# Peptides against a protein of PDB entry 5B16: the designs that were tried, part 2

Target 1, 136 residues: chain A of PDB entry 5B16
Amino acid sequence: TPSRINHNERLEFLGDAVVEFLTSVHLYYLFPSLEEGGLATYRTAIVQNQHLAMLAKKLELDRFMLYAHGPDLCRESDLRHAMANCFEALIGAVYLEGSLEEAKQLFGRLLFNDPDLREVWLNYPLHPLQLQEPNT
Target 2, 136 residues: chain A of PDB entry 5B16 as posed
Amino acid sequence: TPSRINHNERLEFLGDAVVEFLTSVHLYYLFPSLEEGGLATYRTAIVQNQHLAMLAKKLELDRFMLYAHGPDLCRESDLRHAMANCFQALIGAVYLEGSLEEAKQLFGRLLFNDPDLREVWLNYPLHPLQLQEPNT

## One batch from the design tools (peptide; made by RFdiffusion4; aimed at target 1 L30 D116 E119 N123)

Design b2_p22_3
Pose (drawn by RFdiffusion4):
Structure b2_p22_3 (pose): chain A 136 residues (1-136), chain P 22 residues (1-22)
Amino acid sequence: as target 2 above (136 residues)
Amino acid sequence: STEEVLEELEEKIRELAEERKE
């Protein structure tokens, strides 16, 4: 009778929705002219596990992760995938303890390497229907 | 294909950043 609640699958399950939300909102507001197609395309291109793993490496998660040796089979696939999932667990935990803005800042800073692109991603403009009318 | 989409996204964001600098 093993304990499955001691994993990061809980914070991964949360992080999945966290990353999905951040990507959806940012890709929504930063492109008020783009339809659902491009939005889903960019989103599915970002939430990809390989991309989330390479993006996880920027935090050196491979050095801080509790990845144990398997029975016999242990390829790069298990390691990178573990990084991908553990990253979602991390941003889920940041979303939980810290505010949502801290998840926004984390994922935003981790996405674009150029600091000049982060100022746009983090500071997304209001909706066009809100832009025209300042008050109401 | 996914790398190309990410490069396009980076270019589009860069264009917005240039527009904000103007």

Design b2_p22_7
Pose (drawn by RFdiffusion4):
Structure b2_p22_7 (pose): chain A 136 residues (1-136), chain P 22 residues (1-22)
Amino acid sequence: as target 2 above (136 residues)
Amino acid sequence: STEEVLEELEERIRELAEERRE
């Protein structure tokens, strides 16, 4: 009778929705002209596990992760995939304890390497229907 | 194909950053 609640699969389950939300909102507001197709395309291109793993490496998560040796089979696939999932667990936890804005800042800073692109991603403009009318 | 989509996204974001500087 093992304990499954001691894993990061909980915070991964939360982080999945967290990353999905951040990507959805940012890709929504930063492209008020782009339809659902491009939005889903960019989103699915960002939420990809390989991309999330390479993005996870920027936090050196492979050095801080509790990855144990397997029975016999232990390729790069298990390691990188573990990084991908553990990253979602991390951002889920940041979303939980810290505010949502802290998840926005974390994922935003981790996405673009150029600091000049982050200022746009983090500071998304209002909706065009809100832009025309300042008050209401 | 995914890498091309990310590069396109980076170009589009860069254009917005230039527009904000103007």

## One batch from the design tools (peptide; made by RFdiffusion4, then SolubleMPNN; aimed at target 1 L27 T44 I46; its pose is not in this set)

Design b2_p23_5_s1
Fold by OpenDDE base, seed 2:
Structure b2_p23_5_s1 (fold): chain B 136 residues (1-136), chain A 23 residues (1-23)
Amino acid sequence: as target 1 above (136 residues)
Amino acid sequence: SLLEEIRRLAEELRELSRTFVPR
């Protein structure tokens, strides 16, 4: 329905911002000596559709998308794009219904298979204001 | 150490960048 599509697009809009924000903040603090160009490059790699689709596959969103929209996603590129959008909507929903912390945890768990890297990504010291409002 | 893990993380991100951000 139009309302469902609009709602999902709104969640995608929110999720896109959350993913980019989390990525930006973590990169900024994890690499204090990295120039802007390097930060931007890493962010682009992390948040672009092709990579988000890989993360989405870990949640089996491909199965979901094919089940719900199989005929419309016969092309691999279309599937990846749809998966990325769905992933963003999911992150948006987690943020909206839960918290930034929950979104961060979900995103971080998917970003890295290595538990040590995951730990560093998720728990490296952030700005003091973020410590004051960890769930905002 | 934390420093080593950061270095590993950087390498992972460099690899990711090579994959998705071609020169």
Scores: peptide ipSAE 0.406, ipTM 0.875, DockQ to the pose 0.026
OpenDDE base, seeds 1, 3, 4, 5: peptide ipSAE 0.303, 0.303, 0.245, 0.310; ipTM 0.831, 0.828, 0.789, 0.822

Design b2_p23_5_s4
Fold by OpenDDE base, seed 2:
Structure b2_p23_5_s4 (fold): chain B 136 residues (1-136), chain A 23 residues (1-23)
Amino acid sequence: as target 1 above (136 residues)
Amino acid sequence: SLLEEIRRKAEELRKLAETYVPR
């Protein structure tokens, strides 16, 4: 069996794709008149390490990372990167053990502190295929 | 509207990522 480190890296790989997918789909529908370059810019803004680290902090992943890897995370940039990776791994795990819907809900809840904004983000009309298989 | 507010937030995020997206 793969090492625990390899397992987390695999989860990160999966989570990265899930985060990017969810972000891309929602941006596509939220900005129907925005060109590809703009969509890509928004996506990068959302999925970049700095932003994902902010989301991770809401889950107190910084506390976890410092507890487990404190000596290796003396630089703030290293901590942000590690937190972002950990967040991706978490999303990957949620998708793997749960569903895309659960990953979407978790991600959306963290993206916005305003419940009304969450509602719009999470429930904005998506592609029909997402409606056909909401839990895949 | 709430949609406009989300768009505004995205715009704010865009500003953060401006240098990271090749154009």
Scores: peptide ipSAE 0.197, ipTM 0.715, DockQ to the pose 0.028
OpenDDE base, seeds 1, 3, 4, 5: peptide ipSAE 0.078, 0.039, 0.188, 0.066; ipTM 0.661, 0.624, 0.723, 0.641; seeds 3, 4 fail the geometry check

Design b2_p23_8_s3
Fold by OpenDDE base, seed 1:
Structure b2_p23_8_s3 (fold): chain B 136 residues (1-136), chain A 23 residues (1-23)
Amino acid sequence: as target 1 above (136 residues)
Amino acid sequence: SLLEKLKEYLDKLVEEYRRLQEE
């Protein structure tokens, strides 16, 4: 229904902001000596549609999209964009119905399959501390 | 270090992004 579409679009709008915010904050703390351009480059890579679609696939949103919208998704690029939007809506919903912390945890969990990298990302320790702890 | 590994991972993401932009 048009109402459902509008609701999803609003959630996508919110989710996009949450993803951008979380990404920005973590990068900011993880790389305190990195200039704005470098931070922006990493952020762009993290939040671009292809990457978000990959994260969405981990949640099997591709199966959902094919089930719900299969006839409208004839091209892979269309599917990727739809999955990215769906992922944004999901994050938006998690933030809206839950909390920023829950969105943070979900996003971080999906960003990295490596649990060590996931831990570093979620805790975003300052670079000097990491240099002093080579085994971590 | 884990931070260096993270950076390497992100660098790969950037490269992938650039690759996709060139297609």
Scores: peptide ipSAE 0.661, ipTM 0.939, DockQ to the pose 0.834
OpenDDE base, seeds 2, 3, 4, 5: peptide ipSAE 0.657, 0.657, 0.652, 0.656; ipTM 0.940, 0.939, 0.939, 0.940

Design b2_p23_8_s4
Fold by OpenDDE base, seed 1:
Structure b2_p23_8_s4 (fold): chain B 136 residues (1-136), chain A 23 residues (1-23)
Amino acid sequence: as target 1 above (136 residues)
Amino acid sequence: SLLEKLKAYLDKLVEEYRRLQAA
């Protein structure tokens, strides 16, 4: 329905911001000596559609897409873009109905299959100069 | 260190992204 589509697009809008924010915050704290350009490069790589689509696949969103939109998503590139958008919408929904912390945890779990990297990402050590800053 | 391992992982993501953009 048009209402459902509109709602999903709004959730995508919100989720996009949440993903960008979480990524930015974690990179900022994890790499305190990295210049803005380097931070932006890592962020871009993390949040680009191909990567988000890969994360979406871990949630089997590809199956959902084929079920709901199969005829319209015959091209792989179209499917990837749709999956990335749907992933953002889901993150947006988790934030909206739950919390930023819940979105953070979910996103972190999906970002890394390696549990050590997952732990570092989610519970990063603070730089000495950042000890007075809020830990988000 | 784990941070270096993380950096290596992210560097790989950047390389993949650049390959995709160049293709």
Scores: peptide ipSAE 0.674, ipTM 0.947, DockQ to the pose 0.884
OpenDDE base, seeds 2, 3, 4, 5: peptide ipSAE 0.670, 0.672, 0.668, 0.670; ipTM 0.946, 0.944, 0.945, 0.947

## One batch from the design tools (peptide; aimed at target 1 H51)

Design b2_p24_2 (made by RFdiffusion4)
Pose (drawn by RFdiffusion4):
Structure b2_p24_2 (pose): chain A 136 residues (1-136), chain P 24 residues (1-24)
Amino acid sequence: as target 2 above (136 residues)
Amino acid sequence: STEEVLEELEEKIRELAEERKEEE
């Protein structure tokens, strides 16, 4: 009778929705002209596990992760995939303890390497229907 | 491909950043 609640699968399950939300909102507001197709395309291109693993490496998560040795089979696939999932668990935890803005800042800073692109991603404009009318 | 889509996204974000600088 093993304990499954001691994993990061909980914070991964949360982080999945967290990353999905951040990507959806940012890709929504930064492209008020783009339809659902491009939005889903960019989103699915970002939430990809391989991309999330390479993005996870920027936090050196491979050095801080509790990855144990498997029975016999242990390829790069398990390691990188573990990084991908553990990253979602991390941003889920940051979303939980810290505010949502801290998840926005984390994922935003981790996405674009150029600091000049982060200023746009993090500071997304209001909706065009809100832009025209300042008050109401 | 996914890499091409990410490059297009980066270019589009860069254009927005340039437009904001020109407006300032």

Design b2_p24_3 (made by RFdiffusion4)
Pose (drawn by RFdiffusion4):
Structure b2_p24_3 (pose): chain A 136 residues (1-136), chain P 24 residues (1-24)
Amino acid sequence: as target 2 above (136 residues)
Amino acid sequence: EEEETEETLEELEERIRELHEERE
């Protein structure tokens, strides 16, 4: 009778929705002209596990992870995938303890390497229907 | 599929860069 609640699958389950939300909102506001197709395309291109793993390496998560040796089979696939999932677990935990804005800052800073692109991603403009009318 | 994803990310980066220039 093993304990499954001691895993990061909980914070991964949360992080999945967290990353999905951040990507959806940012890709929504930063492109008020783009339809659902491009939005889903960019979103599915970002939430990809390989991309989340390579993005996870920027945090050196491979050095801080608790990845144990398997029975016999242990390829790069298990390691990178573990990084991918553990990253979602991390941003889920940051979303939980810290505010949502801290998840926005974390994922935003981790996405674009150029600091000049982060200023746009983090500071998304209001909706066009809100832009025209300042008050109401 | 991997190449198409890289190209989509590069397009996204270009578009974000254009928005940053427009803000200047």

Design b2_p24_4 (made by RFdiffusion4)
Pose (drawn by RFdiffusion4):
Structure b2_p24_4 (pose): chain A 136 residues (1-136), chain P 24 residues (1-24)
Amino acid sequence: as target 2 above (136 residues)
Amino acid sequence: EEEEEQEEILEELEEKIRELHEER
């Protein structure tokens, strides 16, 4: 009778929705002219596990992760996938303890390497229907 | 093929974000 609640699959399950939300909102507000197609395309291109693993490497998560040796089969696939999932667990935990803005800042800073692109991603403009009318 | 397509999509996204930054 093993314990499954001691894993990061909980914070991964949360992080999945967290990353999905951040990508959806940012890709929504930064492109008020783009339809659902491009939004889903960019979103699915970002939430990809391989991309989330390479993006996880920027935090050196491979050095801090509790990845144990398997029975016999242990390829790069298990390691990078573990990084991908553990990253979602991390951003889920940051979303939980810290505010949602801290998840926005984390994922935003981790996405674009150029600091000049982060200023746009983090500071998304208001909706066009809100832009025209300042008050109401 | 799929990996190349994804990289192209990310590069287009980066260019579009850069254009918004220049406009500001």

Design b2_p24_4_s3 (made by RFdiffusion4, then SolubleMPNN; from b2_p24_4, 10 letters changed)
Fold by OpenDDE base, seed 3:
Structure b2_p24_4_s3 (fold): chain B 136 residues (1-136), chain A 24 residues (1-24)
Amino acid sequence: as target 1 above (136 residues)
Amino acid sequence: SELEEQKRILEELRERVRELYLAR
């Protein structure tokens, strides 16, 4: 039986891949005329630790981290990195226990505060199950 | 700074997505 720490690291590993995949796919479909370099630039900005930490802060994971690990996170860079990892673990858990669609929805909701922008982002591409729904 | 540049890139992305919304 793996330790809790080992489990979290495994979830981070999975979540990192999911975040990378979702970001790549949505950018690819949203900007069909954008060259690879431009796509990579946006992807890097989205998945970098600083941004993922910001997304984690929207979920108040900073308060959680300070409560659980405060003494070890006295440096801002350490807290940011830990929050980014925690966010990846969360996405990994959502994918593992739920679905890619659920991970997509959560990620999209956090990426854009504007619901109109969320709608645009989340519709590219449409999930196969969404395409089969009568009202989608 | 690197942080400022990344923030700029994200803002640019948001504006591009907004343009897509407005052009729907």
Scores: peptide ipSAE 0.672, ipTM 0.947, DockQ to the pose 0.848
OpenDDE base, seeds 1, 2, 4, 5: peptide ipSAE 0.670, 0.660, 0.670, 0.669; ipTM 0.947, 0.941, 0.948, 0.947

Design b2_p24_8 (made by RFdiffusion4)
Pose (drawn by RFdiffusion4):
Structure b2_p24_8 (pose): chain A 136 residues (1-136), chain P 24 residues (1-24)
Amino acid sequence: as target 2 above (136 residues)
Amino acid sequence: EEEETEEVLEELEEKIRELAEERE
């Protein structure tokens, strides 16, 4: 009778929705002219596990992770995939303890390497229907 | 599929860069 609640699968399950939300909202507001197709395309291109793993390496998560040696089979696939999932677990935990804005800042800073692109991603404009009318 | 994803990410970066230039 093993304990499955001691994993990061909980914070991964949360992080999945966290990352999905951040990508959806940012890709929504930063492109008020783009339809659902491009939005889903960019989103599915970002939430990809390989991309999330390479993005996770920027936090050196491979050095801080608790990855144990497997029975016999242990390729790069298991390691990178573990980084991908553990990253979602991390941003899920940041979303939980810290505010949602801290998840926005984390994922935003981790996405674009150029600091000049982060200022746009983090500071998304209001909706066009809100832009025309300042008050109501 | 990996190349197509890289192209989409490059395009996204370029689009974001265009917005950053328009803001300047």

## One batch from the design tools (peptide; aimed at target 1 Y42 E119 V120 N123)

Design b2_p25_1 (made by RFdiffusion4)
Pose (drawn by RFdiffusion4):
Parts: C-alpha cells; sequence; structure tokens
Structure b2_p25_1 (pose): chain A 136 residues (1-136), chain P 25 residues (1-25)
C-alpha cells in the first residue's frame, strides 16, 4: 500500500492548468487580431513537454530534482520528461503559495531570453473593446 | 512545425516591442 500523494503529480496537475492559463491569457491579449487557430497553435507549441523541459533547464531543475535510478532502463527521455513534469509542479507550487502574478512573472521571465520581449509578454494590453472606452 | 511557430511568435513579439518603444518616444 504505497503513498501516491507524496509525489509532485498533485502540483503537476495544478501546474498544467496554471501554464495553460498563463499561455492562454498572454497569447489572447497580445494578439487581439488573431483568431482561435493561431492562439491554439501558439499555445500547443508552448505547452509542449519537450519545450517545457528545455525551458525547465534554465532553472537547472535537473540539478535539484529528486530523480532516482530506475531498474535497468534509464534514458535521456525519462530525465527530460521528469524535468518537464517537475517544472509544471514548480510553477503550480509558486502559483499556490505566491500569487498568480508570481507565476506570470516566472513563466514570463523564463519564456523569452531577451529582456526586451518580457516587457511586452508580462504587460499585455487591455482588450480592444476596453481600449476604445476608458471608463465604461 | 512547433519550432517554426515559436520563431514566428518571437518575431511578432519583437515587432510589438519596437512599436511600443516608438510610441513612448
Amino acid sequence: as target 2 above (136 residues)
Amino acid sequence: SHEEALEELEERIKELAEERKEEEE
């Protein structure tokens, strides 16, 4: 009778929705002209596990992760996938303890390497229907 | 195809960043 609640699968389950939300909102507001197609395309291109793993390496998560040696089979796939999942667990935890804005800042800072692109991603403009009318 | 979509996304974000700098000037 093993304990499955001691994993990061809980915070991964949360982080999945967290990353999905951040990507959806940012890709929504930064492109008020782009339809659902491009939005889903960019979103599915970002939430990809391989991309999330390479993005996870920027945090050196491979050095801080509790990855144990398997029975016999232990390829790069298990390690990078573990990084991908653990990253979602991390941003999920940051979303939980810290505010949602801290998840926005974390994922935003981790996405674009150029600091000049982060200022746009993090500071998304209001909706066009809100832009025309300042008050109401 | 996902790498191409990310490159296109980066280019578009760069254009927005340039336009925002021009408006601030």

Design b2_p25_2 (made by RFdiffusion4)
Pose (drawn by RFdiffusion4):
Structure b2_p25_2 (pose): chain A 136 residues (1-136), chain P 25 residues (1-25)
Amino acid sequence: as target 2 above (136 residues)
Amino acid sequence: EEAEEALEELEEKIRELAEERKEEE
């Protein structure tokens, strides 16, 4: 009778929705002209596990992760996939303890390497229907 | 390959927005 609740699969399950939300909102507001197709395309291109793993490496998660040796089979696939999932667990935990804005800052800073692109991603404009009318 | 291309397009579009925002300042 093993304990499954001691894993990061909980914070991964949360982080999945967290990353999905951040990508959805940012890709929504930064492109008020783009339809659902491009939005889903960019979103699915970002939430990809390989991309999330390479993005996870920027936090050196491979050095801080509790990845144990397997029975015999242990390829790069298991390691990078573990990084991908553990990253979602991390941003889920940041979303939980810290505010949602801290998840926005974390994922935003981790996405674009150029600091000049982050200022746009993090500071998304209001909706066009809100832009025309300042008050109401 | 398609996902890499979509990310490159996204980076270009974000860069254009960043240049336009600097010009407006």

Design b2_p25_2_s4 (made by RFdiffusion4, then SolubleMPNN; from b2_p25_2, 10 letters changed)
Fold by OpenDDE base, seed 1:
Structure b2_p25_2_s4 (fold): chain B 136 residues (1-136), chain A 25 residues (1-25)
Amino acid sequence: as target 1 above (136 residues)
Amino acid sequence: SAAEQALEELRERLRKLYEERKKLE
């Protein structure tokens, strides 16, 4: 329905910002001596559609997309783009109805299959100023 | 791809941080 599509697009907008923010903050604190160019390179790699689509596969969003939009997603590139958008909308929804911490945990769990790498990623705290700001 | 290479490099750097952290414990 049009209302559902509009709501999803709004959540995607929010989720895009959340993914960008979480990625930026974690990279910033994890690598204090890394220049901006290096930080940007890692961020781009993490948030690009191809990678987000890979994360979306872990949630079986490909099956969801085929169920909802099968005839319109015959090309792999189209499916990948749609999955990335849906992933952003999901993160947006988790942030909106839950918290930034919940979004952080979900995103971190999906980013790394290796629990050691996940631990390193998740154990670097956000800046205290961001934690003091209201989420909604 | 460049992005895939960046992700692999990131994972390697995180592994190093993990090992360093464990040495301090």
Scores: peptide ipSAE 0.667, ipTM 0.941, DockQ to the pose 0.827
OpenDDE base, seeds 2, 3, 4, 5: peptide ipSAE 0.665, 0.663, 0.662, 0.658; ipTM 0.941, 0.939, 0.940, 0.939

Design b2_p25_3 (made by RFdiffusion4)
Pose (drawn by RFdiffusion4):
Structure b2_p25_3 (pose): chain A 136 residues (1-136), chain P 25 residues (1-25)
Amino acid sequence: as target 2 above (136 residues)
Amino acid sequence: EEEEREERLEKIQEYLEELAEEHEE
């Protein structure tokens, strides 16, 4: 009778929705002209596990992760995939303890390497229907 | 400032299109 609740699968399950939300909102507001197609395309291109793993390496998560040796089969696939999932667990935990804005700042800073692109991603404009009318 | 922001948006769009192409491959 093993304990499954001691894993990061909980914070991964939360992080999945966290990353999905951040990507959806940012890709929504930063492109008020783009339809659902491009939005889903960019979103599915960002939430990809391989991309999330390479993005996880920027946090050196492979050095701080509790990845144990398997029975015999242990390829790069298991390691990188573990980084990908553990990253979502990390951003889920940051979303939980810290505010949502801290998840926005974390994922935003981790996405674009150029600091000049982060200022746009993090500071998304208001909706066009809100832009025309300042008050109401 | 508005022109610089539009240029940054174009760069972000180009980067996202390249990332989408890599995802399709």

Design b2_p25_3_s4 (made by RFdiffusion4, then SolubleMPNN; from b2_p25_3, 9 letters changed)
Fold by OpenDDE base, seed 2:
Structure b2_p25_3_s4 (fold): chain B 136 residues (1-136), chain A 25 residues (1-25)
Amino acid sequence: as target 1 above (136 residues)
Amino acid sequence: DEKKREELLKKILEKLEELAEEYLE
């Protein structure tokens, strides 16, 4: 359905921004000594399609994609791209219908299987030196 | 515990580096 496709694309657009934002914020606060280049590199690594597709597998989106769109996703690269988009749409939907906090929690849960790492990622205390940094 | 947190941060950074190496290098 064209309307559903359009809606999904809009959710992807929103989700892309949410994932980018959350990643940026967490990296910024967790690593106050990391230079911009490093921040950008790690952000890219986190949010690029291949990684998001991997995260999407944890939600079994691959099963959904192959079931619903199998004929159009015969190539692995196409599947990964579609999974990444679907993941973004999901995050977008969670944000839209829920909250940024819910999106953050979901994203963090998928990013880290280790609960200790996840907790640190999700709960980033302000570094003492950050108090001396200019406001953004 | 601050030391524990620092260790965990290091592990996070290590994972991020691995991701960068895997997907960007």
Scores: peptide ipSAE 0.659, ipTM 0.942, DockQ to the pose 0.873
OpenDDE base, seeds 1, 3, 4, 5: peptide ipSAE 0.654, 0.653, 0.653, 0.651; ipTM 0.941, 0.940, 0.940, 0.941

Design b2_p25_4 (made by RFdiffusion4)
Pose (drawn by RFdiffusion4):
Structure b2_p25_4 (pose): chain A 136 residues (1-136), chain P 25 residues (1-25)
Amino acid sequence: as target 2 above (136 residues)
Amino acid sequence: SVLEELEERLREEKEELLEKYEESE
């Protein structure tokens, strides 16, 4: 009778929705002209596990992760996939303890390497229907 | 290629997006 609640699958399950939300909102507001197609395309291109793993390496998560040796089979696939999932677990935990804005800042800073692109991603403009009318 | 296109589009629209953000403040 093993304990499954001691894993990061909980915070991964939360992080999945966290990352999905951040990408959806940012890709929504930063492109008020782009339809659902491009939005889903960019979103699915970002939420990809390989991309989330390479993006996880920027946090050196491979050095801080509790990845144990498997029975016999242990390829790069298990390691990088573990990084991908553990990253979602991390940003889920940041979303939980810290505010949502801290998840925005984390994912935003981790996405673009150029600091000049982060200022746009993090500071998304209001909706065009809100832009025209300042008050109401 | 999709992510590169995203970066290009953001570089092109960067000043317009930041102006719209500042005007909203």

Design b2_p25_5_s4 (made by RFdiffusion4, then SolubleMPNN; its pose is not in this set)
Fold by OpenDDE base, seed 2:
Formats: sequence, C-alpha cells, structure tokens
Structure b2_p25_5_s4 (fold): chain B 136 residues (1-136), chain A 25 residues (1-25)
Amino acid sequence: as target 1 above (136 residues)
Amino acid sequence: SEKKRQELLKKIEEKLKELAEEAAK
C-alpha cells in the first residue's frame, strides 16, 4: 500500500493535469482570436503557484498546512508552493472521486468571486470559427 | 446580452493580465 505521501503526490500529479486542462479549455473558448502565445501566458498566470495558493487560501488550506507542516513551512515561498500542491491534489481528488464537471465547478467558483464573471467563465458559447478549426 | 458578455469578458481579461504581470515578477 502506498504511503499517504505517495498518494498525495499521485493526486497532485492528476490534479495538475486537470487544472491545466480546464484552464486551457476555458481560455481556448473564451478567447477565440488570441494566439497560442497569449493563451499560454494566461494559462501560466492562472496555474502559477502564487495564484493557486491564493485559491487554496479560500479553502483555508493554509490553516491546514500550518497545522500539519508548520515548522517546515515557515518561509512564505515554501508555504505557497505547498499550498499550490495541496490545491492540485484536492482538484485531483475531486476529479477522481467525482467528475471533471465537479472539478470545473469548484475551480471556477474559486477563480471568480463575481458570479457574473464566473458564469461567463463556466458557460462559454462555441464560436462558429472554432468549429471550423482543424483537428491537427 | 452579447454586449454585457463582452464587458464581462473584458473584465476577465483584465484579471488575467494582472495575474500575468504578477507571474512575470
């Protein structure tokens, strides 16, 4: 049986992919005229440790991390990194035990406090030209 | 409305730009 650490790392691995995927998909649909470089820039911005840590704080993961690993996370940068990883593991767990939709909803809810912005992020219309994009 | 949606998209993009600036630091 894998250790708890190994399990968390595996969930983090999965969650990282889910966060990247969700971010990519939403950006792709929301900004149909944005070039790849711009999309990549926004994706990087969304999934950066500092931002994910901010999202994690909304779930009070900072309190959890300090409780579990306080001495090891005395530096702010270490805490941010750990919180980001923990957030990814959480998303991974939500996806694994629930669904991509549930992960999407949770992620979107945390990304935007404004419900109107959240609605736009979560419910994007298909752009007519997007349907004409080549598969390869 | 579409107009409202475009306004909201602009706000989203503004947030993303701010995040991107933070990432570039």
Scores: peptide ipSAE 0.641, ipTM 0.938, DockQ to the pose 0.864
OpenDDE base, seeds 1, 3, 4, 5: peptide ipSAE 0.639, 0.639, 0.640, 0.636; ipTM 0.937, 0.937, 0.938, 0.937

Design b2_p25_6 (made by RFdiffusion4)
Pose (drawn by RFdiffusion4):
Structure b2_p25_6 (pose): chain A 136 residues (1-136), chain P 25 residues (1-25)
Amino acid sequence: as target 2 above (136 residues)
Amino acid sequence: TEEVLEELEEKIRELAEERREEEEE
């Protein structure tokens, strides 16, 4: 009778929705002209596990992760995939303890390497229907 | 998928340039 609640699968389950939300909102507000197609395309291109793993390496998560040695089969696939999932667990935990804005800042800073692109991603403009009318 | 990310990065860069021009005005 093993314990499955001691894993990061809980915070991964949360992080999945967290990353999905951040990508959806940012890709929504930064492109008020783009339809659902491009939005889903960019979103599915960002939430990809390989991309999330390479993005996870920027935090050196491979050095801080509790990845144990498997029975016999242990390829790069298990390691990178573990990084991908553990990253979602991390941003889920940041979303939980810290505010949602801290998840926005984390994922935003981790996405674009150029600091000049982060200022746009993090500071998304209001909706066009809100832009025209300042008050109401 | 890599091409889509590069396209996204280019579009974000264009927005960043347009925002700097508006700040200068």

